# Peptides against a protein of PDB entry 4XPM, part 25

Target 1, 160 residues: chain A of PDB entry 4XPM
Amino acid sequence: VMLHSKNVKGFLENTLKPYDLHSVDFKTSSLQSSMIITATNGGILSYATSNNDVPKNSINEINSVNNLKMMSLLIKDKWSEDENDTEEQHSNSCYPVEIDSFKTKIYTYEMEDLHTCVAQIPNSDLLLLFIAEGSFPYGLLVIKIERAMRELTDLFGYKL
Target 2, 67 residues: chain B of PDB entry 4XPM
Amino acid sequence: DIKGTIAFDTHGNVIESTGVGSQRIEDIGDLSKVTLDAEGFAQVQGDSLLVHLYKRNDITLAVYTSA

## One batch from the design tools (peptide; made by RFdiffusion4, then SolubleMPNN)

Design b2_p28_8_s4 (from b2_p28_8, 15 letters changed)
Fold by OpenDDE base, seed 3:
Structure b2_p28_8_s4 (fold): chain B 160 residues (1-160), chain C 67 residues (1-67), chain A 28 residues (1-28)
Amino acid sequence: as target 1 above (160 residues)
Amino acid sequence: as target 2 above (67 residues)
Amino acid sequence: SEAEEEKLKKELAELHEKILEEIYSQAV
């Protein structure tokens, strides 16, 4: 079964859902944004945002989308730098992981007051990017993005 | 009774926190250094709270109790 | 008490398992 554009966006929308544990009294906010971007240019291929209360075709919507584009580009640039920096790859902000025999890395980045997490989809030119509020713990964010990548096998090996 | 919890990974990043644990995130640094027994358990006496530790699958759970 | 200690250990391990099960099941 192939994952088409509509399916990808729907999947990203589903990743926005918050955690609500009952084993312990712990819950999170929804993710602010969930995105698939290109590793080369930081271009957005698909995205979902929890901030959908902005009127469509409004200047505020345009500004919001432009802000996402800027954030994605900045994160891509930081990711690119770290991928060429051995020291950064061994920092606590980098999680080496293996999915279906493919090795990739998960990076956590603080962006202003936001917690972000980015990972290269295995053997692809794509990055998966989660943006959350500062209250969303990094350890949990890492687990979330790792599990999300495991559901995106159709994108493994995707080249632009 | 449980006064709070902290779950954290091997990088010292929080997975979840509740109760008094949410106010003691700084404890992770010391808790991560505690020697666990063969089954992954340990206990650390704090101030007025006792911290119960259990680690499995690279995730440590700290449970704070009064005794 | 050894019995109380073993009970506590069991509860701790079970709680750990429950937390992870929820986290993994709610991830996506």
Scores: peptide ipSAE 0.746, ipTM 0.953, DockQ to the pose 0.929
Fold by OpenDDE base, seed 4:
Structure b2_p28_8_s4 (fold): chain B 160 residues (1-160), chain C 67 residues (1-67), chain A 28 residues (1-28)
Amino acid sequence: as target 1 above (160 residues)
Amino acid sequence: as target 2 above (67 residues)
Amino acid sequence: SEAEEEKLKKELAELHEKILEEIYSQAV
């Protein structure tokens, strides 16, 4: 099954949902944003955001999108640096993972008051990026993005 | 009676926290050093709480109780 | 007692599994 742009958008929207555990009394906020960006330039190919109360084409919407673009570029730059830094790859902020025999890494980054994590979709030129509030635990965020990548097999090997 | 919980990964990052566990995230440093038995269990006496540990699949669960 | 200890261990393990099951099922 091929993932079309609309299908990807819908998937990212679904990733925004919060955790609400019943085994223990624990719940999170929704993700602020979920994005697929290019590893080359940090360009946004698809995105979803929880703040949809802003009218379309309003100045607030434009500012929100511009903020996402800025964060994407910053995170892409940090990711690029870390991919060429052996020390950073062995820090607590880097999680090596294997999905369907493909190796990739999940990085966690603090961006202002936000918790973010980013991972290269296996064998691709794409990065999956989650942005959450500071109250969202990093360990949980890592699990979430790992599970999300497992559902994006159609993007494995995607090259620009 | 559970007073709180902390679940954390091998990097010391929190997965979930509840109750008194949410106020004791700094305990992860020490809890991660505790020697577990062959089945992955341990108990550690805290300040006024007993901490029950169980680790499986690289995730440690800490349960805080009064006894 | 030993029986109570084993019961507690069982409950702890079950709670661990339930937490992970929820986390994985709610991830996406």
Scores: peptide ipSAE 0.746, ipTM 0.953, DockQ to the pose 0.940
Fold by OpenDDE base, seed 1:
Structure b2_p28_8_s4 (fold): chain B 160 residues (1-160), chain C 67 residues (1-67), chain A 28 residues (1-28)
Amino acid sequence: as target 1 above (160 residues)
Amino acid sequence: as target 2 above (67 residues)
Amino acid sequence: SEAEEEKLKKELAELHEKILEEIYSQAV
């Protein structure tokens, strides 16, 4: 079954869930946001946010969406720069990964007090973007987004 | 008895931390340089705690104990 | 002792595995 917009939205919503380990006493906050954006312009194709305190159709919701748009654009721009920067690709902020023989990279970016990570969905014009609180460890965030990408095989090769 | 843990990746980024480990994130720099035995284990004497290291699949677990 | 060391090693390895299993299983 192919993913469609609703399926993707639901998937992103599911990615928001926090970690709550039992092997060790460790837990995280929920992701603040989970998004699929275009690599071209940073346009949001689908998103989920843990901030459900904002009433629908309110000015605050609009502002929240606008903030997401801003962040997505900024991250896309940084990602684009890094994709053309050999030095950045060899920094500790870049994780080369291979999924089903497709190569991609996971980047971690500080955005004010937030921890973000972004990765190009293999062979696609799409980026998967996680935004978390600063308390969310980068190493864990990387693992999370890597595993998330593995569940988005329907989007592999997606071109705009 | 475990006083805390840190799990970190090859980039030195934290995966998880608990207990005293959460306050010892700066140890990762030194811990990442520790020579492990053939089985991936090592022990490092800290300031007041003993750090037990185990690395597998590019993820290092540091366990802090009093002894 | 050597026996204690082996026990500790096993515990470390097991804990390592458990942590990763949880992390991977809870990722999405």
Scores: peptide ipSAE 0.747, ipTM 0.953, DockQ to the pose 0.936
Fold by OpenDDE base, seed 5:
Structure b2_p28_8_s4 (fold): chain B 160 residues (1-160), chain C 67 residues (1-67), chain A 28 residues (1-28)
Amino acid sequence: as target 1 above (160 residues)
Amino acid sequence: as target 2 above (67 residues)
Amino acid sequence: SEAEEEKLKKELAELHEKILEEIYSQAV
């Protein structure tokens, strides 16, 4: 099965859901946003946001989209720097992972009061990006994005 | 009786926290250095609570109890 | 007692497994 654009967006929308554990009394907020962006330019190919209370084509929507574009660009830039920095790749903010024999890395980044994590979809020119509130633990965010990438096998090896 | 929990990864980042554990995130630094037995268990005295540790698959669970 | 200690260990391990199972299942 090949993922189409609408299928990807639907998947990203599903990733927004919060955690609600019952083994222990622990809950999170929804992700603020979930995106697939280009590793080259930081351009947004697909995105989902939990803030849906914005009229379409309004100034507020434009500002919201522009904000996402800005965040995507900033995170892509930081990711690019880290991918070319051996020290950063061995920092506590970098999680090397293997998915189906493909190696990739998950990075955690603090952006103002938000918790973010980004990972290159294996062997691709694409990045998966989660943006959450500061209350969302980084360790959990890393697990979430790792599991999400495992469901995006159709994008493995995607080149622009 | 469990008073709280902290689960954290090998980077010291929180996975989940509950109860008194949510107020003791700073304990992770010390807890991560505790020597575990062959089965992955340990017990550590807190300031007023006992901490039970179990590590498996690079994830450590700390359970805070009164005894 | 030793028996109580073993019981505690089993409960701790079980809780660990349950937490992770939930986290993985709710991830996406």
Scores: peptide ipSAE 0.747, ipTM 0.953, DockQ to the pose 0.935

## One batch from the design tools (peptide; made by RFdiffusion4, then SolubleMPNN)

Design b2_p29_3_s1 (from b2_p29_3, 17 letters changed)
Fold by OpenDDE base, seed 4:
Structure b2_p29_3_s1 (fold): chain B 160 residues (1-160), chain C 67 residues (1-67), chain A 29 residues (1-29)
Amino acid sequence: as target 1 above (160 residues)
Amino acid sequence: as target 2 above (67 residues)
Amino acid sequence: PLTREELAKLHEDILKEIEEQLKNDFKDL
């Protein structure tokens, strides 16, 4: 089964889901946004947001999309810098991971009051980007994005 | 008599926190340096709370109790 | 008092619960 544009959108929507634990009294908010962007210029190929109540073509929708574009570009730039900085790759903000023998890195970035994490889809020109509220713990966010990437094997090796 | 919990990874980032643990995230720096026994356990006496530590699969759980 | 067994069990329960919810997030793909 290949991932089409519609399937990618649905996948990203599924990643928005929050956690509500019962073993301990802990719960999170939904992710604010989930995106697949290009590693080259930070262009958004697909995205999902928890704010779906905004009327279509409204000023609020336009502003939200523009804000996502800005954040994606900023995060892509920071990611690109870190990929060329050995010190940053050895910081606690970088998680080297291996999925099906493919190596990649997960980075955590603070964006104003938001918690974000980004990871290159293995051997591809694509980045997976999660944006959450500041109350969403980074460790859990990393676990979430790693698990999500394991479902994107169809995009491994994707080149623009 | 659990007063709170913190679960954190090897990078010192929080996975979950509850109760007094949510107010003591800064403890992770010190807790991560505690020497665990061969089975992954340790106890650390804090100011007024006892911290129970258990690490497995690169995830450390800290449980705060009154005793 | 919190026993080692209880502590280990809680650790296991937390991780299993997280994994279960992660799995459920993608069950309809």
Scores: peptide ipSAE 0.748, ipTM 0.960, DockQ to the pose 0.948
Fold by OpenDDE base, seed 2:
Structure b2_p29_3_s1 (fold): chain B 160 residues (1-160), chain C 67 residues (1-67), chain A 29 residues (1-29)
Amino acid sequence: as target 1 above (160 residues)
Amino acid sequence: as target 2 above (67 residues)
Amino acid sequence: PLTREELAKLHEDILKEIEEQLKNDFKDL
C-alpha cells in the first residue's frame, strides 16, 4: 500500500476530525488546517482545511491559501532554528518521540491566537503541521499528531 | 459531586479540561509539584475545593470537588 | 466522596476514549 497524492489529501482531511468525549464533558473544534510541508523551504506539498465554504477562485480563497503559505514558512523557520538549538530541544515546547524505532520531535508553537504543532516525519524531508484554534489544548494536539504520524509509515525516509 | 477536571501531561500542557478546571489552568504549575504516593494519588485542599490527583502513564488527572 | 477507584477509572476512561476516537479517525485508510 502506497500513499499517493490523493491518498495523502484524504489522510490530512481525516486528521481534521475533532474530539468529543463523554467520560468527561469535553469536546474540541476541528483542526483549522493540516499540512505536509517541506523541511527545507516550507513548501506545501498537501493540505486540508476545515473551512471549505469559500467559493473557488475567490479572493477569499486566495487569501486563505496565501495565509497557509505564510504560516508554513514561519513555522518551518522556527522549527529549523530549534533543530539547531539544543536548549530549545530541551524546552517544554519540544516532545522527543520514537515511532517504530525512528526518533523524531514534536514542537508546539503559538501563532497569534492559534495553537500549532509540527513534527518531522521520521527520517524524511517532510514536516507534518497541525493548526488549531486556541481552544484546542496543546497536550491533546501533541497526542493527535503523534498518532497521525504512526499512520504515515509510507513517508518515512522520504527524501526530496 | 465533581465540579471540574484537568488532565495534563509532563510538560504541563492540557489534554482536557472541564467545569471549574477550565478556569484554573494556572493551577497546573503547583499541581505538577505535588508529591504523589506510591500508587500515584494525592489530595490538595484549596480554597473551597478539594483537588484529587492521580498520575499514571505520564498523564495527571486533577478532579475538583467540594469535599 | 470521590474514591481512588473512581478517580483511577476516570483516568483510564479518558485515555481509552481518546485512543478509540483516534483509531476511528484512520480506520478507512
Scores: peptide ipSAE 0.748, ipTM 0.960, DockQ to the pose 0.913
Fold by OpenDDE base, seed 1:
Structure b2_p29_3_s1 (fold): chain B 160 residues (1-160), chain C 67 residues (1-67), chain A 29 residues (1-29)
Amino acid sequence: as target 1 above (160 residues)
Amino acid sequence: as target 2 above (67 residues)
Amino acid sequence: PLTREELAKLHEDILKEIEEQLKNDFKDL
């Protein structure tokens, strides 16, 4: 299935889903937001949020989007810094991974009370960004974003 | 009788936590240093709880029990 | 007391369950 703009939105919406385990009594909240942003400027190409009970075109929606823009920019900046910092790339906040012979890195960032996770889509100018509540454990968040990236092969190598 | 669990990765980040494990995330630092046997198991006595460790596929599971 | 087999089984169950739910995230794509 080719990844079109509408498909990307739907994909991101699907990534919001929470987990409820039964092997152990563990459950998560939904992701607060899931985004694809540009690695160059931190611009949002597509996004999904679990806070869908906001009237369309309302001031609350506008503020929410603006907040996402701010967060995406901040995370992009931090990501950019880390990509140019060998020490940060070897910290516990960085997960080197390989997907279909493509290498990329997953970074975890704490932003205020939120847990965030960002990864460059392999060989692309795009970043996949998950934003979750502080209760969402980083280890699981990393697993989640890695799995999600495996579904984005159509975006591998995407250049702006 | 399991009192709680913590599953964590090689970076020391939590994958899941339950029960008393959720209140003992700080134990990961010490638990990650425990020498496991050839099969990936270990037991560590901590406080009034016994911690059962099992690591496989780079993921460690700690299970807290009373005995 | 918790046996090694039970512990290993729980470990496996947790990861399998996570993987299964991860797969379910994308079932509608």
Scores: peptide ipSAE 0.749, ipTM 0.960, DockQ to the pose 0.911
Fold by OpenDDE base, seed 5:
Structure b2_p29_3_s1 (fold): chain B 160 residues (1-160), chain C 67 residues (1-67), chain A 29 residues (1-29)
Amino acid sequence: as target 1 above (160 residues)
Amino acid sequence: as target 2 above (67 residues)
Amino acid sequence: PLTREELAKLHEDILKEIEEQLKNDFKDL
């Protein structure tokens, strides 16, 4: 099954879902945002947000989108720096992973009071980016984004 | 009687926390250095609580109990 | 007192529950 633009949007919306465990009394909030962005310019190709009650084409919606654009650009820049920094790649903020024989890295970044996680879709010019509240644990966020990437095999090797 | 839990990965990042564990995230630094036995278990006495440790598949679970 | 078996079982339950919820998140993809 080939991923189309509409399917990607729906996929990102699915990644927003929170956790509510019963084995232990633990639950999370929904992700604030989930995005696929370009690794080159940080441009947003697709995104989903948990706050969908803003009127369409309103000033608030525009501001929200602009904020996402700013965050995506900042995170892309940090990611790009780390990809060229051996020390950062060996820090506790970097998780080397292998998916279907493809190697990639997951990075965790603090953005003000938000917890973010970004990973290059294997062998592609695309990044998957999760933005969560500060209450969302980084370890769980990493697990979440790794699992999500395993569903994006159609984008592996995608070049702009 | 479990007072709380912390699950964390090999990078020291939290996966989940509950009860008193949510207030003792700083314990991860010390707990990650505890020598586990051959089966992946250890116990550490911390202040008034006993911490039970179990590590498997690169994830450590710390369970806080009164005894 | 908390036994080793109980501790190991709790560890397993937590991870299995997380995986199950992740699976459910993407079941409609």
Scores: peptide ipSAE 0.749, ipTM 0.960, DockQ to the pose 0.941

Design b2_p29_3_s3 (from b2_p29_3, 15 letters changed)
Fold by OpenDDE base, seed 5:
Structure b2_p29_3_s3 (fold): chain B 160 residues (1-160), chain C 67 residues (1-67), chain A 29 residues (1-29)
Amino acid sequence: as target 1 above (160 residues)
Amino acid sequence: as target 2 above (67 residues)
Amino acid sequence: PLTREELAKLHEDILKEIEEQLEENFKNL
């Protein structure tokens, strides 16, 4: 199945869904945002947000999108720095993973009061980025993004 | 009776927390240092609560009980 | 008292449930 632009958007929307466990009494909020951005410049290729209360094409929506653009750029910059920093790659904020023989890394970043994690889609110029509330546990966020990455095999090796 | 839980990974990051465990995230630092037996179990007596530890597949579960 | 078997099962149940919910999130891709 080939990933089209609309399919990617729908995929990102699906990643927003919260956890609601019953084995233990634990639940999370929805992700605030989910994005695919360029590793080169932090440009947003596709995004989804749980905040749909803002009317489309309104000034508030524009501001919201601008905020996402800013966050994506900041996280891209931090990711780029860490990819060139051996010590950061060995910190507890970095999870080396392998998916279908492709190696990548998942990074967790605190953005003000938000919990974020980002991972390079294997061998590509793209990053998958999750933004959640501060109450969303990092360990669970990492599990989520790793699982999500496994659904993006069509983007493995994608170059801009 | 279970008073709470914390599940955490090898990086010390929380996967889930419930009950009193949600208020004791700081315990992860000490719990991660506990020596487990050959089957992956340990018990640690805390302040009025007993912590039951089990680790498998790089994920540790801590369960807090009164005894 | 919490037995080892109960503890191990709870561990398994938590992780299994997390994975199941993730699977449900992506099955319609």
Scores: peptide ipSAE 0.744, ipTM 0.955, DockQ to the pose 0.920
Fold by OpenDDE base, seed 2:
Structure b2_p29_3_s3 (fold): chain B 160 residues (1-160), chain C 67 residues (1-67), chain A 29 residues (1-29)
Amino acid sequence: as target 1 above (160 residues)
Amino acid sequence: as target 2 above (67 residues)
Amino acid sequence: PLTREELAKLHEDILKEIEEQLEENFKNL
């Protein structure tokens, strides 16, 4: 199985889906954005957004893309700092996890009024990044991204 | 009757919240410190509500009831 | 009154439902 760019895009779109529980009366919004970015420079390799009702080549579309670029860079920078900070790795904002014998970490970051979480795809130069509204609980966001990474085994070990 | 719920992880982050639980997220700090019995249960009387706690697989569920 | 069994069942149902929805989201990849 090989993940091509088109398949990755579709995968990211699937991660946008909200929760709607009936065991308890709880539901979330869709993720605002889902991205795979480089751990080196924060460059966006693929992304999906729930706000696709913007005319092509419009100023709003450009601003949206630019906003994603800015957020990805900021989060990458924070992630890089934390990966070089033992104290930050032991904070409540860091979730060490193991997937198929590969170790990685999930970080939660507040970005203004948005809730974000980021995780390095195991043994790769890639980060998976979720951006959600402030109403999306961090604990649930972490569960979501961990589960999502388990579907990206084709990207494990990917080097730029 | 259940008045609300909060489910949270070991980091104190919310997984879900409903009813009065959504307005009492700040309770997680205290609830996380409650001593549970061998089966993972506890009850805490708070204000006019009783909080029922159950923890399993590193996830704690708090259920708020009137009694 | 809320019983231990009901509380434990609710806990299980919540987590099971979360996992079920996640599985549904990724089944068509």
Scores: peptide ipSAE 0.744, ipTM 0.955, DockQ to the pose 0.947
Fold by OpenDDE base, seed 1:
Structure b2_p29_3_s3 (fold): chain B 160 residues (1-160), chain C 67 residues (1-67), chain A 29 residues (1-29)
Amino acid sequence: as target 1 above (160 residues)
Amino acid sequence: as target 2 above (67 residues)
Amino acid sequence: PLTREELAKLHEDILKEIEEQLEENFKNL
């Protein structure tokens, strides 16, 4: 299945879904946001948010998008710094992973009261970014983003 | 009688937590240092709770019980 | 008291359930 813009949006929307376990009495909130951004400039190519629907072009929508843009840029900058810092790459905040023989890294970042997780889509100029509430466990967030990246093989090697 | 759980990865990050486990995330530091037996099990007596540990596939589960 | 078998089973159940829910999240893609 070829990944088109609409498919990407739908994919990101699906990543927002919370966990509700029954083996243990554990549940999470939905992800606050899920985005695909450029690794070069932190520009948002696609995004989904669990925020309630607001009127199109409303101030609330504009502010929400602007906030996402800001967070995207900040996380991209932090990611870029870490990608050039071997010590950070060996910290507990970095998960080297391999997907279909492609290597990438998952980083966890605390941004204010939010838990974020970002990973470069293998060999691409794109980052997948999850933003969750502080109650969302990092370990589970990492599992989620790794699993999500396995669905984005069409974007592997994507260059701007 | 399970009082709570913590599942955590090799980075010490939580995967899930329940009950008293949710209030004892700081235990992960010490729990991660516990020597497990050949089958991946250990028990650690804390304060009033016994912690049952099992690690497999790089994920450790800690279960807190009263006994 | 919690047996080793029960503990191991719980460990397995948690991870399986996480994976199942992840799979469910992507089933419509």
Scores: peptide ipSAE 0.744, ipTM 0.955, DockQ to the pose 0.933
Fold by OpenDDE base, seed 4:
Structure b2_p29_3_s3 (fold): chain B 160 residues (1-160), chain C 67 residues (1-67), chain A 29 residues (1-29)
Amino acid sequence: as target 1 above (160 residues)
Amino acid sequence: as target 2 above (67 residues)
Amino acid sequence: PLTREELAKLHEDILKEIEEQLEENFKNL
């Protein structure tokens, strides 16, 4: 079964969910946003935001969407630079990973006071992007995005 | 007896932190350099707290105790 | 005093709980 656009939206919404551990007294906020964007132009194909429900077509909604567009473009640009920079790929901000024999990289980026991570869906023209508050630990964010990518095998090899 | 915890990965990034551990994230730099025994354990005496270390599957857990 | 067994158990519990919550989040795809 292939992922349709609505299924992708629902998937991204599921990635927003916070952690609430009981083994230790630790909990996170929800992700601020989760997106699938194009690796070429940073265009947003699908996105989900934490339930800060603002009226549709309101100025607040427009501003939030515009902010996401700006952030996605900036992160895509940084990702593109790093993909052509061997030194950056060996920094602590880069996690080489392998999923079902496909290799990809997870990058962590500080965006103002926000914590972000981005990863190319293996062999595709798509990037998965998580944006969280600064209190969300990077190590946990990386674990989350790696696990999420394992659910997107239908998009492996997707070309625009 | 536990005053706090820090779990971190091989890149030095935090996975979770609690208690005094949340205020000692800067300790990761030094803790990551500690030599662990064959079973993955170590203890490091800090300023006023004892740090218990255990690493398995590329994840290090640091537990801060008074003794 | 914190024993090695307790420390190892806590390590296991933390990671298991993280994975369980992730699994719970994706079970209804």
Scores: peptide ipSAE 0.744, ipTM 0.955, DockQ to the pose 0.924

